# Ledger of designs, part 168: peptides against a protein of PDB entry 5K2M

Target 1, 273 residues: chain A of PDB entry 5K2M
Amino acid sequence: MRIGITYTVLRREEMAIKERAGEFGEVVMLHEDDLLFPGNYDLDVVIIRNVSHFKALYTARLFESEGIPTVNSSRLIFEAGDKLFATLRLAGKVPVPEWKAALSEGGALRVPDSLGYPLVSKPVFGSWGRLLAKVNDRDSLEAVLEHRKWMKNPLYGIHYFQEFVEKPGRDIRSYVIGGEFVGAIYRYSNHWITNTARGGKAEPCSDPEVEELSVKAWEAFGEGALAIDIFESEKGLLVNEVNPNMEFKNAARVTGADMAGKLVEYAVEVAKT

## One batch from the design tools (peptide; made by RFdiffusion4, then SolubleMPNN)

Design b2_p25_2_s2
Fold by OpenDDE base, seed 2:
Structure b2_p25_2_s2 (fold): chain B 273 residues (1-273), chain A 25 residues (1-25)
Amino acid sequence: as target 1 above (273 residues)
Amino acid sequence: APLSEEELEQAEKEAEKVVQEEYES
């Protein structure tokens, strides 16, 4: 068993994956600078840990084109890594925040007619709470839309909005790998944006409802390793988003779950199919 | 050898920079 691991930067997660992968097979670390295609890669599976969503997507697809399976697959990275595409999968299976998508400024200006205020404006791509805007009124909506016109990436012209969900000063991050619930944490923040990467406190979450909902959210995609963001709302639990390039340093530390090992075990299973 | 805590912290900062650059593209 030869396990590739693609990476941009050797973080705690990549180090943990490398260490655990070494127990299951031969490990080949592949920095982005080492990747050239077409290539002659002697690998049974590749674990994708590129930081960039797009680089992860293309890397996965390139290995798949050479007959090497990836964890996650390019399909999963594509569908789960886009907030709108992920919402389309999730909405048919689990409760999600109310959402609207618009393809023009004129369309976006009508979003409040359906969802009201406050809204959350999100880019369809990326993670780590960048370019999130709480839109409380018409003036703030117009400002966000005006600023988006000056942004160069055409994906900023895809206007994705959610209802603003009042949270109890925390959210839930769960992890499902190969359909198995691995663990969950609460992420605490005094800000409406909860992200442990920004210094939020994490605590273990042991809730059977979270476990069941997390597995159902994973089943909307049906493969891979996903981090799942869940909100505790007045309407109950809502699946906000999923991440196919999960950070798990804090979750592994807090829960004691072997997330790196579970990821490697799943990659080994994928290599055998 | 395991990476030092300083090296791991630097790696997190570099990853944050990559994410930021993707948004700025």
Scores: peptide ipSAE 0.552, ipTM 0.927, DockQ to the pose 0.912
Fold by OpenDDE base, seed 5:
Structure b2_p25_2_s2 (fold): chain B 273 residues (1-273), chain A 25 residues (1-25)
Amino acid sequence: as target 1 above (273 residues)
Amino acid sequence: APLSEEELEQAEKEAEKVVQEEYES
């Protein structure tokens, strides 16, 4: 078996994946600079670890065009890596925060008529909690919309809003790979934006309801490896978003779960199908 | 050889830069 690993930067996760993949076969590390298509890649499967969402998406699709399966698939990266498209999948299967999408400023100005205030404005792409705005009132909404007009990427014209969810100073990140729950952590933050990359404390989460909900959230997509962000709300557990390009160094450390091994095992299964 | 803590920290910074550049695109 020949396992490709595409990457932008060799992080803890990529090192762990490389090490575990070596137990199953020959490992071919493919930096972004090594990728040229069409190409003759002698690989049974490719694990996609490109940092850029778009580069990951296109890389996956390019390998698939050569008849090589990827983990994650281009379909999964596309649907899960976009907050709006992910919400569309999730909303049919699991509880999600109330949301609205608008395709114009005039539409966006009507969002509070349905969701009230406060709102959270999110870009549809990106997973690192960037460009999030808590919109408390009309003046703030107008300001966010005005600023979006000056942003170059046309995707910033897709106005995605959620209700602001009051959280107990933490959120949950769970991991589901190939439909199997692998583990979960609490991420603590004094800020309304919880991100472990910003120095938040992580603790193990052992909750059967989280496990069940995480698997159901994964089933909304039906393939691959996903990190799942869950909120503890007054309404119960809400699936906020998913990430098809998961960071797991903190979760692996805190839970002791072999996230990299589980990912490789799943990739090997995909290669055999 | 295992990556040094400095190399790992640099890798995180480079990843953050890639993400930032994607948001700025």
Scores: peptide ipSAE 0.555, ipTM 0.928, DockQ to the pose 0.908
Fold by OpenDDE base, seed 4:
Structure b2_p25_2_s2 (fold): chain B 273 residues (1-273), chain A 25 residues (1-25)
Amino acid sequence: as target 1 above (273 residues)
Amino acid sequence: APLSEEELEQAEKEAEKVVQEEYES
């Protein structure tokens, strides 16, 4: 078996995946700058570890066009990596924060009529808690919308809003690979935006309700490896978002779960189907 | 050889830069 691994930067995750993949077959490391298509790639499966969502998406689709399956698939990267598209999948299966999408400023200005205040404005792409705005009032909403007009990317014209969820100073990140729950962590932050990559404390989460909800959230997509962000709310557990380009260094360290191994095992299964 | 902690930290900074550039696009 020949396992490709596409990467932008050799992080701890990519090193762990490379090491574990070596136990299952020949590993071919593919730097993003060296990818050229169409190509003659002799690979049974490719693990997609490009940092950019869009580069990961296109890389996956390009390998699929060569008849090589990818983990994650381009379909999964597309649907899970967009917050709005992910919400559309999740909302039919699991509890999610109340949300609205608007395609114009005029539409966005009516979002509070349905959701009230406070709101959270999110870009539809990106997973690192960037360009999140807590919108407390009309003036703040107008300001966010005005600033979005100056942003070059057309995707910033897609206005995605959630209700603001009061959290107990933490959120949950779980990992489901191939439909199996691998592990979960609490991410602590003094800020309403919880992100462990920004220096938050992580602790193991062992909660059967989290495990069940995480698997159900994964089932909304039905394939691949997903990190799942869950909020503890007054309404119970809410699935906030999923990430098809999971970071797991902190979760692996804290839980001791072999997330890299589980990812490789799943990729090997995908290669055999 | 396993990457040094310094190399891993540099890799994280580079990844953060890539993500930042994607948001700025």
Scores: peptide ipSAE 0.555, ipTM 0.928, DockQ to the pose 0.910
Fold by OpenDDE base, seed 3:
Formats: structure tokens, C-alpha cells, sequence
Structure b2_p25_2_s2 (fold): chain B 273 residues (1-273), chain A 25 residues (1-25)
């Protein structure tokens, strides 16, 4: 078994994956600077750990073109890494926050007629809670839309909105790999944007409803390794988003779950199919 | 050799920079 690992930077997660992969076979570390295609790669599977969503997507597709399977697949990275495409998968399987998409400023101005206020404006790409806006009124909506006109990336012209969900000062991040629930954490924040990468406290989450909902959310995609963000709302649990390029250092530390080992075990399974 | 805590902290900062640059593209 020859296991490739692509990476941008060697973080705690990549170190843990490398260590665990060494127990299953020969490990080939591939920095982004080492990647050239078409190429002669002697690998049974590649674990994708590129930091950029787009670089991860293209790296996965390039290895697949050489007949080498990837974890995650380019299909999963594409569908799960876009908030709108992920919502389209999730909405038919699990409870999600109410949402609207508009393809013009004129369309976006009508979103409150359906969802009311407050709203959350999100870019469709990116995983680290950047460019999120709480839109409380018409003036704030007009300001967000005006600023979007000056953004160069055409993806900023895709206007994705959710209802604002009141949370109990925390959210939930769960992990599902190959259809198996691996673990979950509470992430605490005094701000409406909860993210452990911003210095939030993490605690173990042991809730059977979270486990069941997390597996159902993974089944909407049907493959790979996903981090799942869940809100505790007055309406019950809501699946907010998924991430096909998971960070797990805080979850592994807090829960004691072998996230890296489970990812490698799944990659070895994929290599054998 | 295992990475030092300083090297791990630097790797996190580099990852944050890559993410920020993707949003700015």
C-alpha cells in the first residue's frame, strides 16, 4: 500500500495523518510545489490536505485523471465545499436553516420578502467564516450588495442568504468518515460567528440526536470524510454547513477520538475498491 | 523529527494566510 498525502503546510492534522498512514503502508508526502501533471505517480490512494478549496479540488481531479482515487474525491470537494451546492444536497435529507439564492442585486433585494430580517449573507466558497454579514435591515442589505459590486471574483455575484439562527452561545461540529460517526464537539463563542480557529473553547458533545443527524447529513453526499456544523435552535437541530477539508486538532484533543486514524483507514478502504 | 510548538504555530499562521488570499482573489 502506497499512500500519498498532498499538503500546503505541515500542520498538526497533516503530522497525525502521516504518522497513522505509516502504520498501513509506505507514505509519500507531496507538497504543492512537488505536484506536476501529467505525472507518473506510483500511489494506491491520495489523501487531499491542500488548504485552498480550489487547489484541493483541482489536485483531487488531477490524481483521478491518472487513475488514482482520492480522499476526498473531486466530486465531494466540489459539492460539499460550495455552501449553495451543499445546501441543495442537505435540504432534501436533514433540517437546514431557511435559505435563498439570488443571481442579481434586484433578486437579492427581494430576499427579505420571503425570509424577513435578520439575514446572514455568505459567500458560496470558503470554510473559515470570512465575509459573513448579519443583515438586520434594508440599509444593511443595500450596503452589502453595493460592496459586492466592487469584488472582482465572479462568485461574489452569487448571492446566498440564510435566516439568522439564535444559538445558545455555542454550535456543534461533528465528524463523519466513511459513514461512521467519529465524534463531536461544542464550540463556545460570545459572538454570533462561532469558530474554534478564532480561539473559541471546545468541549465534548455526547448527544445521540447529533450522532443520528450527522450520519444523515453525510448520507446526503454518500462518500468521504466530512466535518458537519450543526446549530442548536428553538426549532431543534439544524445542519448549517459541511466541510470536505476538515480541521480536527481541537476535536481530537477534546474527545480523544483518533480522527487521523479513521481518515487513513477509510483511505485504505478506498484504495482496495 | 516531531515539529516544535513554534513550527506548528507558524504552520497555522501560513494556513490562515492561504485562506485569506483565497477570499481576496
Amino acid sequence: as target 1 above (273 residues)
Amino acid sequence: APLSEEELEQAEKEAEKVVQEEYES
Scores: peptide ipSAE 0.555, ipTM 0.928, DockQ to the pose 0.872

Design b2_p25_2_s4
Fold by OpenDDE base, seed 3:
Structure b2_p25_2_s4 (fold): chain B 273 residues (1-273), chain A 25 residues (1-25)
Amino acid sequence: as target 1 above (273 residues)
Amino acid sequence: MPLSEEELEQAEKEAKKIVDEEYLS
């Protein structure tokens, strides 16, 4: 078994994956500077750990073009890594926050007619809660839309909104790999954005309802390794988003779960199919 | 060789920079 690992920067996660992969076969570390296509790669599977969403997507597709399977697949990275496309998958399977998409400023101005206020404006791509805006009123909505006109990326013209969900000072991040629930954590924050990448405290989450919901959310995509963000609301548990390029150092530390090992085991399974 | 804690912290800072640059594109 020959396992490739693509990476941009060697973080705690990449080091853990490398170490565990060495127990299953020969490991080939591939920095982004080492990647040239078309290429002659002698690999059975590639674990994708590029930091950029787009570089991860293209790297996965390029290896697939050489007949080498990837974890995650380019299809999964594409669908799960876009908040709107992920919502389209999730909404038919699990409870999600109420949402609206608009393709113009004129359309976006009508979103409150359906969802009311407050709203959350999100870019469809990216991670770590960048460019999130809580929109409390009409003036704030107009301001966000005005600023979007001056942004260069055409994807900022895709207007994705959710209802604002009141949370109990925390949210949940769970991990599902190959359809198996691996673990979950609470992320605490005094701010409405609770992501641990912004310095939030993490604690173990042992809730059977979270486990069941997390597996159902993964089944909406049907493959790969996903981190799943869940809100505790007055309406019950809501699946907010998924991440196909997961960070797990905090969750592994807090829960003691072997997330790197589970990822490698799944990659080995994919290589054998 | 195992990476030092300083090297791991630097790696996290570099990763954050890459993500921020993707938003600025």
Scores: peptide ipSAE 0.522, ipTM 0.920, DockQ to the pose 0.882
Fold by OpenDDE base, seed 2:
Structure b2_p25_2_s4 (fold): chain B 273 residues (1-273), chain A 25 residues (1-25)
Amino acid sequence: as target 1 above (273 residues)
Amino acid sequence: MPLSEEELEQAEKEAKKIVDEEYLS
């Protein structure tokens, strides 16, 4: 078994994956600078750990074109890594925050007619709570839309909004790999953005309802390794988003779950199919 | 050899920079 691991930087997660992969097979570390295609890669599977969503997506697709399966697959990275596409998958299977998408400023200005205020404006791509805006009123909406006009990336013209969900000073991050629930954490913050990448505290979450909902959310995609963000709302648990390029250092630390090992085990399973 | 805590912190900073640059593109 030859396991490739693509990476941009060697973080705690990549080091843990490398270490665990070494117990299951021969490990080939592949920095982004090492990747040229078409190539002659002697690998049974590749674990995708590129930092950039787009580089991860293209890397996965390029290996797949060489007949080498990836974890995650390019399909999963594409669908789960886009907040709107992920919402489309999730909405048919699990409770999600109310949402609207608009393709123009004129359309976006009508979003409050359906969802009211407050809203959350999200870019469809990216991680770590960047460019999230809480939109409390019409003036704030107009300001966000005006600023988006001057942003170069055409994806900023895709206007994705959610209802603002009041949370109890925390959210939940769960992990499902190959359809198996691996673990979950609470992420605490005094800010409405609770992502631990912004300095939030993590604690173990042991809730059977979270476990069941997390597996159902994973089943909306049907493959791979996903981190799942869940809100505790007045309406019950809501699946906010998923991440196909998950960070798990905090979750692994506080839960003791072998997330890196589970990821490698799944990659080995994928290689055998 | 295992990476030092300093090297790991630097890697996290670099990753954050890459993500930020992707938003700025």
Scores: peptide ipSAE 0.524, ipTM 0.921, DockQ to the pose 0.898
Fold by OpenDDE base, seed 5:
Structure b2_p25_2_s4 (fold): chain B 273 residues (1-273), chain A 25 residues (1-25)
Amino acid sequence: as target 1 above (273 residues)
Amino acid sequence: MPLSEEELEQAEKEAKKIVDEEYLS
């Protein structure tokens, strides 16, 4: 078994994955600077750990073009890594926050007619709660839309909105790998944006409803390793988003779950299919 | 060799920078 691991920087997660992969076979660490295509890498599977969503996506697709399966697949990275595309998958299987998408400023200005205020404006790409805006009124909506016009990336012209969900000072992050629930944590924050990357505290989450919902959310995509963000709302549990390039250092520390091992085991299974 | 805490902290900072640059692209 030859296991590739693509990476941009060696974080705790990449080190843990490398260590566990060594128990299953030969490990080939592939920095982004080492990648040139087409090529013959002689690998059975590649674990994708590129930091950039887009580089991860293209790296996965390039290995797939060489007949080498990846974890995650380019399909999964594409669909799960885009908040709107992820919502489209999730909405058919699990409860999600109410959402609207608009393709113009004129369309975006009509979003409150359906969702009301307050809204949450999100970019469709990226991570760690960047460029999230709580939109409380018309003036704020106009301001967000005006600023989006001056942003360079055309994807900022894709206007994705959710209802604002009142949360109990925390959210849930769960992990599902190969259809198996691995673990979950609460992320505490006094800010409406809850994320451990922003200094939030993490605690173990042991809730059968979270486990069941997490597996169902994973089934909406049907493959790979996903971190799943869940809100506790007045309406019950809502699946907010998923991440196909998961950070798990905090969750592994808090839960004691062998997330790196589970990821490697799944990659080995993928290599054998 | 295991990475030092300083090296790991630097890796986190670099990862954050990459993500931020992706937003600015």
Scores: peptide ipSAE 0.525, ipTM 0.921, DockQ to the pose 0.887
Fold by OpenDDE base, seed 1:
Structure b2_p25_2_s4 (fold): chain B 273 residues (1-273), chain A 25 residues (1-25)
Amino acid sequence: as target 1 above (273 residues)
Amino acid sequence: MPLSEEELEQAEKEAKKIVDEEYLS
């Protein structure tokens, strides 16, 4: 078994994955500078750990073009890494926050007619709660839309909104790998954006409802390794988003779960399929 | 060799920069 690991930077996660992969076979670390295609890679599977969503997506697709399966697959990275596409998968399978997508300013201005206020404006791509805006009123909506006109990336023209969900000062991040629940954490914050990358405290989450919902959320995609963000709302648990390029250092530390090992085990399973 | 805490901190900073740059694109 030859396991490739693509990476941009050697973080705690990549080091843990590397270490655990060594127990299952030969490990080939592949920095982004090493990735040239087409190539003759002698690998049974590649674990994708590129930091960039787009580089991860393209890296996965490039290896797949060489007949080498990836964890995650390019399909999963594409669908799960886009908040709107992820919502489309999740919707109808699990409870999600109410959402609207608009493809123009004129469409976006009508979103409150359906969802009311307050809204959360999200970019469809990216991580760590960047460019999230709580939109409390018409003036704020107009301001967000005005600023979006000046943003160069065409993806900013895709206007994705959710209802604002009142959370109990925390959210949940769970991890499902190969359809198996691995663990979950609470992320505490006094701000409406709860993210450990922004200095939030993490604590273990042991809730059977979270476990069940997390697995169902994973089943909406049906493959790979996903981090799943869940809100505790007055309506019950809501799946907010998923991440196909999961960070797990805090979750692993807090829960003691072998997330790196589970990821490698799944990659080995994929290689044998 | 295991990465030092400094190297790990630097890696986190670099990762953050990459993500931020994608938003700035």
Scores: peptide ipSAE 0.526, ipTM 0.921, DockQ to the pose 0.883

Design b2_p25_3_s2 (from b2_p25_3, 15 letters changed)
Fold by OpenDDE base, seed 1:
Structure b2_p25_3_s2 (fold): chain B 273 residues (1-273), chain A 25 residues (1-25)
Amino acid sequence: as target 1 above (273 residues)
Amino acid sequence: MEAELRRKLEEEAERFFKELREKEE
């Protein structure tokens, strides 16, 4: 068994994945600078750990074009890594925050007619709560839309909005790999954006309802390794988004779950199929 | 923004590797 691991930065996660992969076979670390295609890669599977969503997506697709399966697959990265595409999958299977998508500024200005204020503006791509805006009124909406016009990436012209969900000063991040629930954490923050990458406290989450909902959310995609962001709301649990390129250092530390091992085990299973 | 994120991740990785080396010693 030859296991590739693509990466941008050797983080705690990539180190743990490397270590666990060594138990199953030969490990080939592939920094982004090492990747040229087409290439002659002798690998049974590649674990995709590129930081950039797009680099991860294209890396996965390039290996797949050479007959090498990836974890996650390019399909999963594409569908789960786009907030709108992920919402389309999730909305048919699990409770999600109310959302609207608009393809023009004129359309976006009508979103409050459905969602009301406050609402949350999100880019369809991006991580760590970047470019999330709580929009409290019309003036704020117009300002956000005006700024988006001057952003270079055309994907900023895809306007994705959610209702603002009142949370109890925390959210939940769960992990599902190959359909198996691996663990979950509470992420505490005094800010409406809860993210441990921004200095939030993490605590273990042991809730059977979270486990069940997390598995159902994963089933909306039907493959791979996903981190799942869940809100505790007055309406109950809501699946906010998923991440096909999960960070898990804090979750692994807090829960003691072997997330790196579970990821490698799944990759080995994928290689054998 | 991507460059800043990359820098922060690199700084975090460097700190992590430093801590690991200090524990192995």
Scores: peptide ipSAE 0.000, ipTM 0.341, DockQ to the pose 0.079; fails the geometry check
Fold by OpenDDE base, seed 4:
Structure b2_p25_3_s2 (fold): chain B 273 residues (1-273), chain A 25 residues (1-25)
Amino acid sequence: as target 1 above (273 residues)
Amino acid sequence: MEAELRRKLEEEAERFFKELREKEE
C-alpha cells in the first residue's frame, strides 16, 4: 500500500495522519510545491490535506484523472466545501437553518422579506468564519452588498443568507468518517461566531441525538470524512455546515478519539474498493 | 493605485490567516 498525503502546511493533523498511515504501508508526503500534473504518481490512494478549498478540490480531481482515488473525493470537496451546495444536499435530509440565495443585489435586497432581521450573510466559500456578517437592518444589508461589488472573486456575487440562530454560547462540531460517528465536541465562545480558531474552549459532546443527526448529515453526501457543524436552537438541532477539509486537533485532544487513524483506515478501504 | 491597494490587502489577509493557522498549532 502506497499512501499519498497532500499538504500546504504540516500541521498536527498531517503529522498524525502521516504517523498512522505508516502502519498501513509506504507514506509519500506531497507538499503543494511537489505537485505537477500530469504526473507519474505510483500511489494507491491520496489523502487530501491542502488548506485551500480550491487547491484541495483541484488536487483531488487531478489525482482522480490519473486513476488514483482520493480522500476526500473531488465530488465531496466540491459539494461539501461550498456552503450553498452543501445546504442543497442537507436541506432534504436534516434540519438546517432557514436560508435564501440570491444572484443579484436586487434579489438580495428581498431576502429580509422571507428571513427577516437579523440574518447572516455568508460567502459560499471560505473558512474560519471569514466574511460572515450579522446583518441587523436594511442599512447593514446595503453596506454588505456594496462591499461585495468590490471583491475580485466572482463567487462573492453569490449571495447566501441564513437566519440568525441564537445559540447557547456554544456550537457542536461532530466528525463522521466513512459513515461512522467518530466523536463530537462543544465549542464555547462569547461571540456569535464559535470557531475554535478564535480561542474558544472545547469540551466532549456525548449526545445520542447529535450522533444520529451527524450520521444523517453525512448520508446526505454518502462518502468521505466530514466535520459537521451543528447549532443548538430553540427549534432543536440544526446542521449549519459541513467541512470536507476538517481540522480535528482540538477534537482529538478533547475526546481522545483516533481521528487520524480513522481517516487512514477509511483511505485504505477506499484504496481497496 | 487601486490595483496595488487591493494586492496589498490580499497579501495582508493571506498573512493574517497564515498566522491564525500557526496559532492553532
Scores: peptide ipSAE 0.006, ipTM 0.344, DockQ to the pose 0.039
Fold by OpenDDE base, seed 5:
Order: sequence, then structure tokens, then C-alpha cells
Structure b2_p25_3_s2 (fold): chain B 273 residues (1-273), chain A 25 residues (1-25)
Amino acid sequence: as target 1 above (273 residues)
Amino acid sequence: MEAELRRKLEEEAERFFKELREKEE
């Protein structure tokens, strides 16, 4: 068994994955600078750990073009890593926050007619709550839209909005790998954006409802390893987003779950299929 | 934004490697 691991930065997660992969076979670490295609790589599977969504997506697709399966697949990265495309998958299977998408400023200005205020503006790509805006009124909406016009990436012209969900000072992050629930944590923050990467406290979450919902959310995609962000709302649990390139260091530490091992085991399974 | 993110991740990785080296001593 030859296991590739692509990466941008060697984080705690990548080190743990490397260590566990070594128990199953030969490990080939592949920094982004090492990747040239076509490359005729001799690998049975590649674990994708590139930080950039687009670099991860293209890396996965390039290996797949050489007949090498990836974890996650380019399909999963594409669908799960875009907030709008992920919402389209999730909305048919699990409760999600109310959302609207607009393809123009004129369309975006009508979103409050449906969602009301406050609402949340999100880019369809990005992580760690970057470029999230709580929009409380018309003036704020106009300001966000004006700023988007000056952003260089054309994807900022895709206007994605959610209802603002009142949360109890925390959210939930769960992990599902190969359809198996691995664990979940509460992430505490006094800010409306909860994220442990921004200094939030993490605690174990043991809730059968979270486990069931997490598996259902994973089933909307049907493959791979996903982190799932869940809100506790007055309407019950809502699946906010998924991440096909999950950070798990805090969750592994807090829960004691062998997330790196589970990921490697799944990759080995994929290699044998 | 990408450069700043990379910097933060690199700083975290450096801390991690330091901790590993300290455990081997």
C-alpha cells in the first residue's frame, strides 16, 4: 500500500495522518511544490490536505485523471466546499437555515423581502468566518453589495444569504468519515461567529440527535470525510455547512477520538475498492 | 488573506514541532 498525502502546511492534522498512514504502508508526503501533472504517480490512494479549496479540488481531480482515488474525491470537495452547492445537497435531507441566492445586486436587494432582517451574507467559498456579514438593515445590505463590486474574484458576484440564527453562545461541530459518526464538540464563543480557530473553547458533545443528524447530513453527499457545523436554534438543530477538508486537532484532543486513524482507514478502504 | 492565513498556520505548525521536540527530550 502506497499512500500519498498532499498538503500546503504541515499542521497537527497532517502529522497525525502521516503517522497513522505509516501503519498501513509506505507514506509519500507531497507538498504543493512537489505536484506536477501529468506525473505518473505510483500511489494507491491520496489523502487531500491542501488548505485552499480550489487547490484541493484541482489536486484531487488531477490524481483521479491518473486513475488514483482520492480522499476526499474531487466531486465531494466541489459540492461540499461551496456553501451554496452544499446547501443544495443538504436542504433535501436535513433541516438547514433559511437561505436565498441572487446572481445580481438587484436580486440581492430583494432578499430581505423573503428572509427579513437580520440576515447573514456569506461568500460561497472561504473558511474561518471570513467575509461573513451580519446585515441588520437596508443600509448595511447596500454597503456589503457595494464592497462586493470591488472584489476581484468573480465568485463574489454570487450572493448567498442565510437567516440569522440565534445561538446559545455555541455551535456544534461533528465528524463523519465513511458514513461513521466519529465524534462531536461544542464550540463556545461570545461572538455570533463561533470557531475554535478564533480562540473558542471546545467541549465534548454527546447527543444522539446530533449523531443521527450528522450521519444524515453526510448521506446527502454519500462519500468521504466531512466536518459538519450544526446550530442549536429555536426551531431545533440546523445543519449550517460542511467542510471536506476538516480541521480536527481540537476535536480529537477534546473527545479522544482517533480521527486521523479513521481517515486513514477509510482511505485504505477506498484504495481497495 | 491567503498570505495571512498561511502565516497563522505556519506559526501554529512551528509551535507544534517545538512541542514534539520538547517531548523527545
Scores: peptide ipSAE 0.000, ipTM 0.348, DockQ to the pose 0.078; fails the geometry check
Fold by OpenDDE base, seed 2:
Structure b2_p25_3_s2 (fold): chain B 273 residues (1-273), chain A 25 residues (1-25)
Amino acid sequence: as target 1 above (273 residues)
Amino acid sequence: MEAELRRKLEEEAERFFKELREKEE
């Protein structure tokens, strides 16, 4: 078996994936600079680890066009990597924060009529809490909308809002690969954005409700490897978002779960289908 | 040479931002 691994930067995750993949077959590391399409790639499966959502999406689709399956698939990357499209999948299966989408400034200004304040403004794409804004009032909403007008990418004109969820100083990150729950952690933060906060401690999360909810969230997509962000709210557990290009270094360290091994095992299964 | 330098710079930048994020953790 020949396993490709595409990457932008060789992180701890990519090193772990490479190491574990070596136990199952020949490993072909493919830096973004090595990728040219159409190409003659002799690979049974490709594990997609490009940092950019769009680069990951296009890389997956390009390999699929050559008849090579990918983990994750371009379909999953597309649906899970867009916060709005992910919400559309999740909302049919699991509890999610209340949300609204608007396609104009005039529409966005009416969002508080439905959700009230405070709101969270999110870009539909992006990582590490970038361009998340807590919108407490009309003035803040107008400021966010004004800034979006001057952003170069037209996707910033898609206005996605969630209710602000009061969290107990932490959130939950769980991992589901091939429909199997692999592990979960609590991420502690003194800031409402848990993903980027200074001094974040991670601790193991052993909660059967989290496990069940995580599997159900994965089933909304029905394939691949997902990191799942879950909020503890007054109304119970809420699935906030999913990530089809997950970081798992901290989770693997804290839980002792073999995240890289499970990902490779799933990729090997995909290659045999 | 430019592609390799760009790769190294992107790797260093991502490591730097990751380390900044990890040091901020």
Scores: peptide ipSAE 0.005, ipTM 0.352, DockQ to the pose 0.109

